Peptides against a protein of PDB entry 3S8F. Designs and how they scored, part 38

Target 1, 157 residues: chain A of PDB entry 3S8F
Amino acid sequence: VLTLFVAVPSLMTAFTVAASLEFAGRLRGGRGLFGWIRALPWDNPAFVAPVLGLLGFIPGGAGGIVNASFTLDYVVHNTAWVPGHFHLQVASLVTLTAMGSLYWLLPNLTGKPISDAQRRLGLAVVWLWFLGMMIMAVGLHWAGLLNVPRRAYIAQV
Target 2, 166 residues: chain B of PDB entry 3S8F
Amino acid sequence: DEHKAHKAILAYEKGWLAFSLAMLFVFIALIAYTLATHTAGVIPAGKLERVDPTTVRQEGPWADPAQAVVQTGPNQYTVYVLAFAFGYQPNPIEVPQGAEIVFKITSPDVIHGFHVEGTNINVEVLPGEVSTVRYTFKRPGEYRIICNQYCGLGHQNMFGTIVVKE

## One batch from the design tools (peptide; aimed at target 1 N147, target 2 T39 K138)

Design b2_p17_7 (made by RFdiffusion4)
Pose (drawn by RFdiffusion4):
Structure b2_p17_7 (pose): chain A 157 residues (1-157), chain B 166 residues (1-166), chain P 17 residues (1-17)
Amino acid sequence: as target 1 above (157 residues)
Amino acid sequence: as target 2 above (166 residues)
Amino acid sequence: MIIFFFALVYYLLLHRS
């Protein structure tokens, strides 16, 4: 029960952050129900990386609520589902957010500029990392529901 | 405009938060339902039951695997199961279908998992402790036990079998 | 997504009982 309550701050974060992004998209001219998304600064890796991380957090958080549901945990406990869940949370959102900081924080700390080429390369890196984490989350959640255990060298069997 | 967008955002946020709370409460009620049904039998016994892992293969209910299945009620069997590096004894565990099975599971060495494929049986096995879970097999046949807690280099090949007789 | 995952795993729990 208390774990289900720990989920409320992230459910609140989902709204406060989503409304902040929608407000920014509208300031930048975006209209429609989706125009506000397209009008956001998708050329800036510091923007893109946490946003993509937040997108993967939706299934990441859904799996966490499942794991927190006591008897439901007996379906997925110590299976590949669990790494599927935590790659979405820490290996995607937390890691992507830190990667995006290379593009505003590093210049601030070192004075070293980020070139146009380095910016595009950062875009590719955060997209590939995000997409790779999403594909693997699918493989691991599914294999987990099929009772494949975590922490195993299953290629040797 | 900012004042307006802000007001509207807070108003709908309050609505979302109430909905999201109502959803979590429904999940809590649904979990409470499972705890009142036979499906909750796989929840391990909360009572501490200590044993000694250094003598469990020499004395006590785990010393003779052929004697591991004991009828404890008219439709009940207790099964003493040893999960060790890297296997389970007895092998196979043989039980009748439709009977309640109380698995008492310990380890002489390291922590092992006990995950019965196709069931909700999924329990950690700790040396020095006895893990007790309950389940009734509705369907006869062979069930595979998977070790789902890393117990060393033999972990990926650590399996066992439950045969549910007709 | 939360409802879907909860419902799916809840179904499997009851199914595997």

Design b2_p17_7_s1 (made by RFdiffusion4, then SolubleMPNN; from b2_p17_7, 7 letters changed)
Fold by OpenDDE base, seed 5:
Structure b2_p17_7_s1 (fold): chain B 157 residues (1-157), chain C 166 residues (1-166), chain A 17 residues (1-17)
Amino acid sequence: as target 1 above (157 residues)
Amino acid sequence: as target 2 above (166 residues)
Amino acid sequence: VIEEEFNLVYALLLERS
């Protein structure tokens, strides 16, 4: 429980980023409680990728609190739960952020904008990546809760 | 215009901060609920105990696998287990059903895992430290011990067996 | 499969030792 209080600054930071997104969405014409989300530039892979990473980071962050808990960690430690957490934090957030950064950086470095076909392909890549990571992460977390061991090729379940 | 924009930003930040606090309470509640309803999976940590990994095979309670299972009381046993590259000692570990078993586990070489399938026993075994786990086997049969910490070339084949007798 | 894997690992360990 004490670890949750340590997580307060992290949560504040995470939700301030969300606040920035809301503000941006409203500046783009979004209205209402959720209308600002639709107004965000979902047609730009440089935007979509890191946002999807952030979405994956939410359950990963919650998992971090679980992993830091003395009592709850005994349930999940060295099970498939742990690599599930890693894939949300690293293979989702970090990787998608890197992908998004490249979609912005390369056009700026070369001075050449991406074509519409490249944009659509980029969107497909980041969405498929996110989907795959979510499926794998959910599966690993579920397996971990079923006591499937980490670093083993066999399991009772 | 700048002032108006500043006020708008602050308003959204305040809203999300409120949401953040609400989520914090939800998480606390969920953890509390989990602890209240799912305590069976919790293994309490014992007192830190140290041993010399360089001599643990030659002297002491881990030296002779034939003497590894010690009856300490009525329906109470202590089992001194070595996790090594690449296996467990003794193997199999034979214990009676319904008895309270205290596992004292250490390693003479590198870090290993001690994961007993069908149980909540899952601890890391560090050279120089003794891992203590208390468990009562309610069902007879064979329980496989799995090493879930990478320990070298033979890691994937490092298994042991606990035989629970009626 | 496990036996075959064991033999492979054992052979590698013998070579390393």
Scores: peptide ipSAE 0.005, ipTM 0.736, DockQ to the pose 0.016
OpenDDE base, seeds 1, 2, 3, 4: peptide ipSAE 0.000, 0.000, 0.000, 0.000; ipTM 0.768, 0.732, 0.765, 0.762

Design b2_p17_7_s2 (made by RFdiffusion4, then SolubleMPNN; from b2_p17_7, 7 letters changed)
Fold by OpenDDE base, seed 3:
Structure b2_p17_7_s2 (fold): chain B 157 residues (1-157), chain C 166 residues (1-166), chain A 17 residues (1-17)
Amino acid sequence: as target 1 above (157 residues)
Amino acid sequence: as target 2 above (166 residues)
Amino acid sequence: MAEEMFNLVYALLLERS
């Protein structure tokens, strides 16, 4: 029970980010319960990348609670589940945030905005990355639940 | 304007805070449900049992693979298993079907894994510690032991076999 | 299937090296 309370500060941090996104979307003209989402700058890879990372981080965070649970960890420990968790946390959030940061930083450092072609390519890259990562992560988690071992090339299934 | 924006932010924060707390309870409930419905498959950790990894090969119950399987009751056995770079001993491990098997697993060298396919047996094996796993094989046949903890260049080839006899 | 996937990946790594 006490271990699960560790998630409370993280959730408090998460709601602040979510609140900021909603506020930003509403400032951009979004209305209604979900209209603010559409109003966010989805045409900017510097924005899309970290947001997609956050979306991947949510189920990863839930998995973190599972991994931190003594009894549940026994089920998933050293199975493909664990790499699945890592790919959501590191290869999704961290990596996409890094990508997004570069899409913002490089134009800023060079003093030149990215071209439309570069922007579209950037969007394609981050969306494809996210899609591939989600497919892989789901597959790894599923395999883990089927008792596929971690760090082994062979499995029962 | 700034005050208005601040109030708006606070309102959104309150909403998302409520949502976050609700999700926390959902997660706790899901964990509780999972434990309530699937706890029978969980092997609880026992008390810490220690052994000297430097002498485990020379003396004690792990020293002789031929004496590794010990009958402790009418339908109960203890199997003393060594996980080492890069294999298991004894290999194969021969046990009877339907018997309660207590595996006592340790390592003389580095950390290894002990993952038995077709079972829920999956433990790390640390030098100096004895991992204890209790299991009853209901089906005869061969069960592969897989090392799922990186232990060196030969890690990927580190396998063992449990033979369950009728 | 996992073994087959590993073999494929390993083959690709060998080709790279």
Scores: peptide ipSAE 0.020, ipTM 0.760, DockQ to the pose 0.023
OpenDDE base, seeds 1, 2, 4, 5: peptide ipSAE 0.018, 0.000, 0.006, 0.007; ipTM 0.779, 0.721, 0.748, 0.741

Design b2_p17_7_s3 (made by RFdiffusion4, then SolubleMPNN; from b2_p17_7, 6 letters changed)
Fold by OpenDDE base, seed 5:
Structure b2_p17_7_s3 (fold): chain B 157 residues (1-157), chain C 166 residues (1-166), chain A 17 residues (1-17)
Amino acid sequence: as target 1 above (157 residues)
Amino acid sequence: as target 2 above (166 residues)
Amino acid sequence: MIEEEFNLVYALLLERS
């Protein structure tokens, strides 16, 4: 019940951020229904990281609703599904947001701008992290649906 | 032009907020649909029943593992199971194939899990509360009980067995 | 995106149950 309550402001926040991104993309020359996405600064790890985190948060948020569902929770509770959900929320959104923040914060704190090589490396790190996290999350969710128990080293499948 | 920029932002916000609200209603509708129509895989629970965890081992239906399996009808049984640190009793739990089994599970110590492999039985067991789960084993054999709630140092080794006899 | 993900999860859960 509480989860459903907080889902409302969370969704509002998420779509407000999306609105801001659309506005920014359009300011950068993006046009059409999706052109604004391409116009966003995908060359900046400080931008890419939190955005990827947000993307990972979408299925995680949906999973949160599932976990909060009275009937659907019977299927997924205390299975590998739950760790999958956690990794999307914490290891994806929170972690990537932190990583992205550092890509902005450290240059400002040190007074040294990020080099092009560092920028490219940062992009690689962020994308690889996201990819790995998505693979793991999908695997955990899938395992959960196969009734693999949480907090157990052994499973039927 | 701050004013124009503000108006533009508001326009996008309105669009996305409208979409957000629409999606919210869709999700709520889907949940409502599930609640109303979907019952597959759900194990019905009995009413909340409480017991004294400090005496459950000494008196009552959980006290004697030899008396834990009670036939309540021609093809109905109630099994009184204790989940404790670190195991289950009785162990093994012997039940006949095809019978309706009502598990009454409680704990004398800490919270445990009761996850039966090969089934949809998966409940948490709280001291002072009785978890009620109904299940009918269609296939004979051994079914492992796994604790999926961390309960201490021996958690990883906490297993039980249900033996379904023909 | 949320709708699609939700639908996918929902469908999988229905199949599982």
Scores: peptide ipSAE 0.017, ipTM 0.746, DockQ to the pose 0.361
OpenDDE base, seeds 1, 2, 3, 4: peptide ipSAE 0.005, 0.016, 0.005, 0.000; ipTM 0.766, 0.738, 0.757, 0.762; seed 4 fails the geometry check

Design b2_p17_7_s4 (made by RFdiffusion4, then SolubleMPNN; from b2_p17_7, 7 letters changed)
Fold by OpenDDE base, seed 5:
Structure b2_p17_7_s4 (fold): chain B 157 residues (1-157), chain C 166 residues (1-166), chain A 17 residues (1-17)
Amino acid sequence: as target 1 above (157 residues)
Amino acid sequence: as target 2 above (166 residues)
Amino acid sequence: MALEEFLLVYALLLERS
């Protein structure tokens, strides 16, 4: 009940952000149904990080709804699926958003802009983080569906 | 310029919000459908059945593993299962293929899990409460029971077996 | 992706029922 209640404002927020991204992309010269995506500032880690977090939120959010389902939960409850979901939400969405925030905040607080080298390093960090999280999350979800239990050394495979 | 920008933003928001609402309805519909079609596995608890965890091993239907499987009809059985630190009783649980099995599971000590391999039987077992699950095994063979709720040092080794006979 | 995830879990629910 609580999860479903929270799902509504969360979805609204996520798609409001998507609307803002589309608007920004179109202002930057993006055209067509998907052309605005390419026009977004993918060279800025402060932008890329939270966007990657949002991408991770899609399967994570869907997993949350699965977990909240009384019937679907029979399949996934206390399996490796749960930590997979958890890592998408916390270690991907929240963490990447925090990283992105820092890439914006620290230069503004110090008054020192980041160098080009630091920018490139930042991009590498957030992309590698995202990739690692996706590999782990997919693996955990897969294991969970194969009846690998959570918090146990024994597996049903 | 500000007014124009505001209107443009609102237009995009309306589109994306409409999509979000559509997705929400789809998910709700799917959940509702699964709930409506798969309620048979878990007997909706009218009244929460309670038991004294301190005496459940001494008296009552859980006291004797040899009497744990009770035939309640021509093709219906009730199985009284104890989940304890660290195992299950009876072990193995022997039931016929194709029979409707009602598992009544409780714990004499701490919270345990009861997850049966290859089935949708997945419940947490609380001391003092009786978990009731209904299932029909369509295939003969051995099904492993695993504890999926941390219950102590032996948690990882806590498992049982259901033997489904032809 | 979201729908696919739901369908996958639902398929397993059906298989294991």
Scores: peptide ipSAE 0.586, ipTM 0.898, DockQ to the pose 0.706
OpenDDE base, seeds 1, 2, 3, 4: peptide ipSAE 0.533, 0.572, 0.244, 0.277; ipTM 0.882, 0.901, 0.838, 0.832

Design b2_p17_8 (made by RFdiffusion4)
Pose (drawn by RFdiffusion4):
Structure b2_p17_8 (pose): chain A 157 residues (1-157), chain B 166 residues (1-166), chain P 17 residues (1-17)
Amino acid sequence: as target 1 above (157 residues)
Amino acid sequence: as target 2 above (166 residues)
Amino acid sequence: ISFKLENLFEILETWLS
């Protein structure tokens, strides 16, 4: 029960952050129900990386609520589902957010500029990392529901 | 406009939060329902039941695997199961279908998992402790036990079998 | 696959009952 309550701050974060992004999209001219998304600064890796990380956090958090549901945990406990859940949370959102900091924080700390080429390369890196985490989340959640255990060298069997 | 957008955002946020809370409460009620049904039998016994891992293969209910299945009620069997590096004894565990099975599971060495494929049986096995779970097999046949806690280099090939007789 | 998902199906059936 208390774990289901720990989920409320992230459910609140989902709205406060989504409304903040929608407000920014509207300031930048975006209209429609989706125009506000397209009008956001998708050329900036510091923007893109946490946003993509937040998108993967939606299934990441859904899996966490499942794991927190006591008897439901007996379906997925110590299976590949669990790494599927935590790759979405830490290996995607937390890692992507830190990667995006290379593009505003590093210049601030070192004075070293980020070139146009380096910016585009950062875009590719955060997209490939995000997409790779999403594809693996699918493979691991599904294999987990099929009772494949975590922490195993299953290629040797 | 900022004042307006702000007001509207807070108003709808309050609504979302109430909905999100109502949804979490429904899940809590649904979990409480499973705890009142037979499906909750796979929840391990909360009572501490200590044993000695260094003598469990020499004395006590785990020393003779052929004697591991004991009828404890008219439709009840207790099964003493040893999960060790890297196997389970007895092998196979043989039980009748439709009977309640109380698995008492310990390990002489390291922590092992006990995950019965196709069931909700999924319990950690700790040396020095006895893990007790209950389940009734509704379908006869062979069930595979998977070790789902890393117990060393033999972990990926650590399996066992439960045969549910007709 | 159905067999491997019987543990989830049992929980879902419990809720539906």

Design b2_p17_8_s1 (made by RFdiffusion4, then SolubleMPNN; from b2_p17_8, 11 letters changed)
Fold by OpenDDE base, seed 4:
Structure b2_p17_8_s1 (fold): chain B 157 residues (1-157), chain C 166 residues (1-166), chain A 17 residues (1-17)
Amino acid sequence: as target 1 above (157 residues)
Amino acid sequence: as target 2 above (166 residues)
Amino acid sequence: TDFLLQALNELLATLAA
């Protein structure tokens, strides 16, 4: 029970980030319930990467609640479910945030803006990374629910 | 300008909080509906039991693999299992089909896993603690035990077998 | 083979409890 209380500040952070995104989108001319999303700078890999990381973090966070639950963790613990979870948390959110940070930081450090070709390539990289991570994560979570063990090269399913 | 932005963000944050609460109720409603139409169960928490890992091989119910399977009642057994680097004892574990089996699992050395293929038996085994799992094998045959917690260089080859006799 | 269904049921039961 106490462990699940950690979800509260995490959710608050998520809502704060979402609120910031909505504010930014509306400042950029977005209107309506969803128009602000379209108004966000989706042409900038420095923005897209961490946002995609956040999107991957949502199911990862839900999985975190599952993993933190005593009864539910009994089902998923030391199965492929767990690697699925932290690949969303680390290899998706953290990694994509790092990628996005580089797309912002390097131009500022070097004093040279990225070319249009580099920008497009960056977008392709982060989107493909996100897609790959989602496929892998879904597969790992699914396998985990099918009782595929973690840290084993063989499994009976 | 920053103050105005802060107020706007706060308003949006409140909106998202309201949305989250609404979704919470939706999820609760969906869960309630599912529970009303489908069977569901909750895995109960186990009690903490301790053992001395330094003496568990020398004395007590884990000391003799030949006496590891103890009948505790009609069609009820307790099996005292050791997970060690790198294997299980007894191996094989022989139990009757349809009997209620209580596994008492501990380790004399390092942390291991106890994952029985074809079942939902999956626990970590900590030195100094006893893991308790209750299970009834409905099908006769062999069930492989897999260590799913890294325990050393031989971890990947650490297997056991449960033989369920008809 | 019904692990998925069982897991789902456990999830729902836990959330409802």
Scores: peptide ipSAE 0.022, ipTM 0.766, DockQ to the pose 0.276
OpenDDE base, seeds 1, 2, 3, 5: peptide ipSAE 0.017, 0.007, 0.008, 0.016; ipTM 0.776, 0.734, 0.766, 0.733

Design b2_p17_8_s2 (made by RFdiffusion4, then SolubleMPNN; from b2_p17_8, 11 letters changed)
Fold by OpenDDE base, seed 2:
Structure b2_p17_8_s2 (fold): chain B 157 residues (1-157), chain C 166 residues (1-166), chain A 17 residues (1-17)
Amino acid sequence: as target 1 above (157 residues)
Amino acid sequence: as target 2 above (166 residues)
Amino acid sequence: TDFLLRALEDILATLAA
């Protein structure tokens, strides 16, 4: 009940952030239903990282609702599903947000912009991180549904 | 100009909030659908039952592993299981095929897991509480019990066995 | 996969009972 209660305002906040992104994209010249997305600064790892984190947080948030459901939690509790949820929430959103923040913070603190090579490397890092995390998360959730336990090195499936 | 921008932002927020509400209902509907179509496999939780973890080994139905399996009716059994650091008692647990088994599981020490591989039996075992799980083994054989809740240095080696006899 | 098959069997058996 508590998690579900928190889920509502969290969802509202998430979509408010999306609204801000839409406005920013449209301000940058994007038009149409999805054109504003293309207009966002996808060449900046400080932007891309937290956005990818948010994307990973979507299935994680849905999973949180599942985990909070008594009957559904019976299926997934203490299985690989739970680590899958954590990796989406922590290793995707939190970690990617931290990475993105670093790409903003360091240039600001030093007064020196990052080089183009560093920028491109940063983009590669955050995209590869996101891809790897999505693969791992899908695998863990799948394993969890197959009743693979967490905190165990042996499983029968 | 700034005021106009703020109004525009509010308009987008209003749209996305409406979308968020719609998605909320979609998620609720999906959960409801899942529950409606998959309720048959859910094992209902038993009534809350308390025990004294400090005496559970010395007195009561968990005290003697030889008396752990109790026939409560025709083709019905109650099995009193202790999960402890680091194993299960009795071990093995012997039950007949096709019988309705009610597991009454508790712990004398710390929190453990009771996960029976090949089944949907998966509960945490708390000292002072009795976990109740009802299951019918339709297939004979050996079913491994694993601890999926960290319980100490020997956690990874904490296993038990349920032997289902024809 | 064995777990899923067994689970399906259990569900079907429960529905049939």
Scores: peptide ipSAE 0.015, ipTM 0.717, DockQ to the pose 0.198
OpenDDE base, seeds 1, 3, 4, 5: peptide ipSAE 0.031, 0.009, 0.009, 0.011; ipTM 0.766, 0.757, 0.747, 0.722; seeds 1, 4 fail the geometry check

Design b2_p17_8_s3 (made by RFdiffusion4, then SolubleMPNN; from b2_p17_8, 11 letters changed)
Fold by OpenDDE base, seed 1:
Structure b2_p17_8_s3 (fold): chain B 157 residues (1-157), chain C 166 residues (1-166), chain A 17 residues (1-17)
Amino acid sequence: as target 1 above (157 residues)
Amino acid sequence: as target 2 above (166 residues)
Amino acid sequence: TEFLLRALQEVLDTLAA
C-alpha cells in the first residue's frame, strides 16, 4: 500500500500541467468551471496532440497504481492488461507529445509556417491516433481482466 | 501584473494539488476496500524459498518428473514443476479433481511464466526461486499451461498440460 | 459501441465481484 506514495510526484506534475491549461484557457477568455477548456487552442495540432496524450495518461496512470499494488498486480500481471497500460503511457502520451513537438519544431526549424491544409491534416492525424489508442487500450485492459495472457498467441477465456 | 499572474497560478496549482492528494487517498481507499472485501480471491504470498538452479535438475524434488506429484495428505498434493526452455515437466501434470494442489515451480535456466488457462494461476518463475501456488481444480479436464514471460526463441511454443482426473 | 459497452460491463462486474 505504501507504494502508492510513489505516485505523488507524478500526480503533482500531471495536475500542475492541468493547472497551466486552466490558466491558459482562462487567459484566452474561457469562463466558468469548464469554459476554459473550450477556449484552449484546439485548432493547433501542436497543442492538441500533447493534451490528448495527457488525457490518455489519466487512465494509464491509474493503471500504474494498480500495477504497483501487490494485491491488484496479482490479478493483472503478465496479462493483456499490462500492454494496455504501457500503450497508454508510451504510444499515447509520449508519442502524441512527440507529434505535437514536431508540429511546433518543424515550422521553427524551416522558418516556414505550416499551411492550413497541413494543420487540418495534423489535427486529423492526432485525433485518429488518440481514438485508435483508446480503443486498443480499452480492449487490452478488458482482455487482461479476462485473464488473457501477455506474450502468448493463444488464449482461453 | 506579474505579481497578479503569479498569485493566480499559485491558486490554480494549490487547487489541483489538493485534487491530486484527494485522488491519491481515493486510490488508497479503493485498494484497502478491495483487500477487505476480496481476500478470498487473493493467494497469499509464502515465504521466499530458494534453490540452486544449477543442481535442481540433478538433485531434489524437481529432479525426477515421475516423482513430481507427491501426496501430502488425504486430499492434498504437492507438485514440483520445472519450467525450462522450452517446456514444463512433468508434462502432463496429473492431479485428482477436488484435491488441494500446491504447485512448487522453479526454473533451471531463465525466467519463465506459469499461466494456467481457466484458472487464476499466473506466476513468474525465476531461476533460484521457488514459486508456490495453491489451487483446487473443481472441474476435470485438461488445463493448458502457457509461458507468458519471454524466455527465448522458443517462447511462443512453450506449453504444458495439467490433466485433472475424476 | 457494443464492444465498448461489453468491456465496460465486464470491468464493472469484475470490480463488483
Scores: peptide ipSAE 0.015, ipTM 0.774, DockQ to the pose 0.113
OpenDDE base, seeds 2, 3, 4, 5: peptide ipSAE 0.011, 0.000, 0.000, 0.000; ipTM 0.725, 0.758, 0.743, 0.734

Design b2_p17_8_s4 (made by RFdiffusion4, then SolubleMPNN; from b2_p17_8, 9 letters changed)
Fold by OpenDDE base, seed 5:
Structure b2_p17_8_s4 (fold): chain B 157 residues (1-157), chain C 166 residues (1-166), chain A 17 residues (1-17)
Amino acid sequence: as target 1 above (157 residues)
Amino acid sequence: as target 2 above (166 residues)
Amino acid sequence: VEFLLEALRELLETLAA
C-alpha cells in the first residue's frame, strides 16, 4: 500500500524533472525530439552524477512496484532480486546524487573551483560507478529470477 | 517573460505526462511478462494459523519428528516442520514422489526462512504462526532446505534435506 | 598514473585549504 501510494507522486516528480531537463537542453541550443539531451552539460560531474542516478532509479522503481505486488513478490521475495533492487535505489540514485552534490558543494565551501583534472576525474568516477552498479544490479536481478536465495552463500545455479 | 517561461515549461510537462502514460503501459507489460515467464506456480495463501511457540516443541503435531509426516489421504501428506536455530525438524524429511505434500512450518524461537532448492517453495517462518505450503515433487532425489532469513550466528549453516523417494 | 596522482594532489590541496 505504501509503495503504491508513493509511486504516482514519484513518477510525477521524475517526469517533471525530465521536463525541466528538456527545457534546459533546449535553452542550451538543443533541437529535435532528442537533441536537447546532447545539449545538457555532460562535462560537469555535478550534473552527470545525479542524472545517472535517476537513470538507475527507473528500473529500481519498477522493481519496487514488482516487490509490492502480491503476485509478483512471490517470485522475487528473499532472492538476489531484492538486493539488486535496493542497490539501484541506494547505491545508484542516493549515492550518485551525494557524489554529484559534493562536486558542487566542495568548490563553494572552499571558494576554489575544481580544476580540469578534478573535473575529468570526477566524470570518470561517476561513469565507472554507474557502470559497476548496472552490472551488479543486472546480475543480482538475473540471479534472483533464477531463484538464487538472498542471505545465503549457496546457489543452486 | 515569466509567463512565457511558465508556458514553455508547461508545454514540456504536458509532453512528458503523455509519455508517462505510455510508460505506464510498458510497466504493466513488464509486470505481465514477469508473471507469465517466471512464475512456475503460485502457492495459494493459506488461512492465518497461530501456534504457541513456547510449547510447540513439547506438545502438538510438531513435537515428535517421528510423527511429523502424516498421510492424510491417498497420495497426500502433511509434514509438520520446525525451523529453529539452527536447523530443521524433521531432518531429513522423507516423502514419496508424486504425492501432494502440505508443509506446515513454524518456529519455536526466531524468524527463519524455508527455501527449498529446485522448487518454488520459499517462505518466511514466524514464531507463533504456521506457514502452509503445498508442493508435489515430480522428481526423486534430495532437495536442500536453505534458511534465507538471518537468524543468528549459525544462519549460514542452517540447512535441511527433503528426500523424495520413488 | 601521473594524471591520477596530480588529480589527487589537487584534491587534497583543495580540501586542506
Scores: peptide ipSAE 0.030, ipTM 0.716, DockQ to the pose 0.010
OpenDDE base, seeds 1, 2, 3, 4: peptide ipSAE 0.025, 0.000, 0.011, 0.028; ipTM 0.757, 0.700, 0.747, 0.732

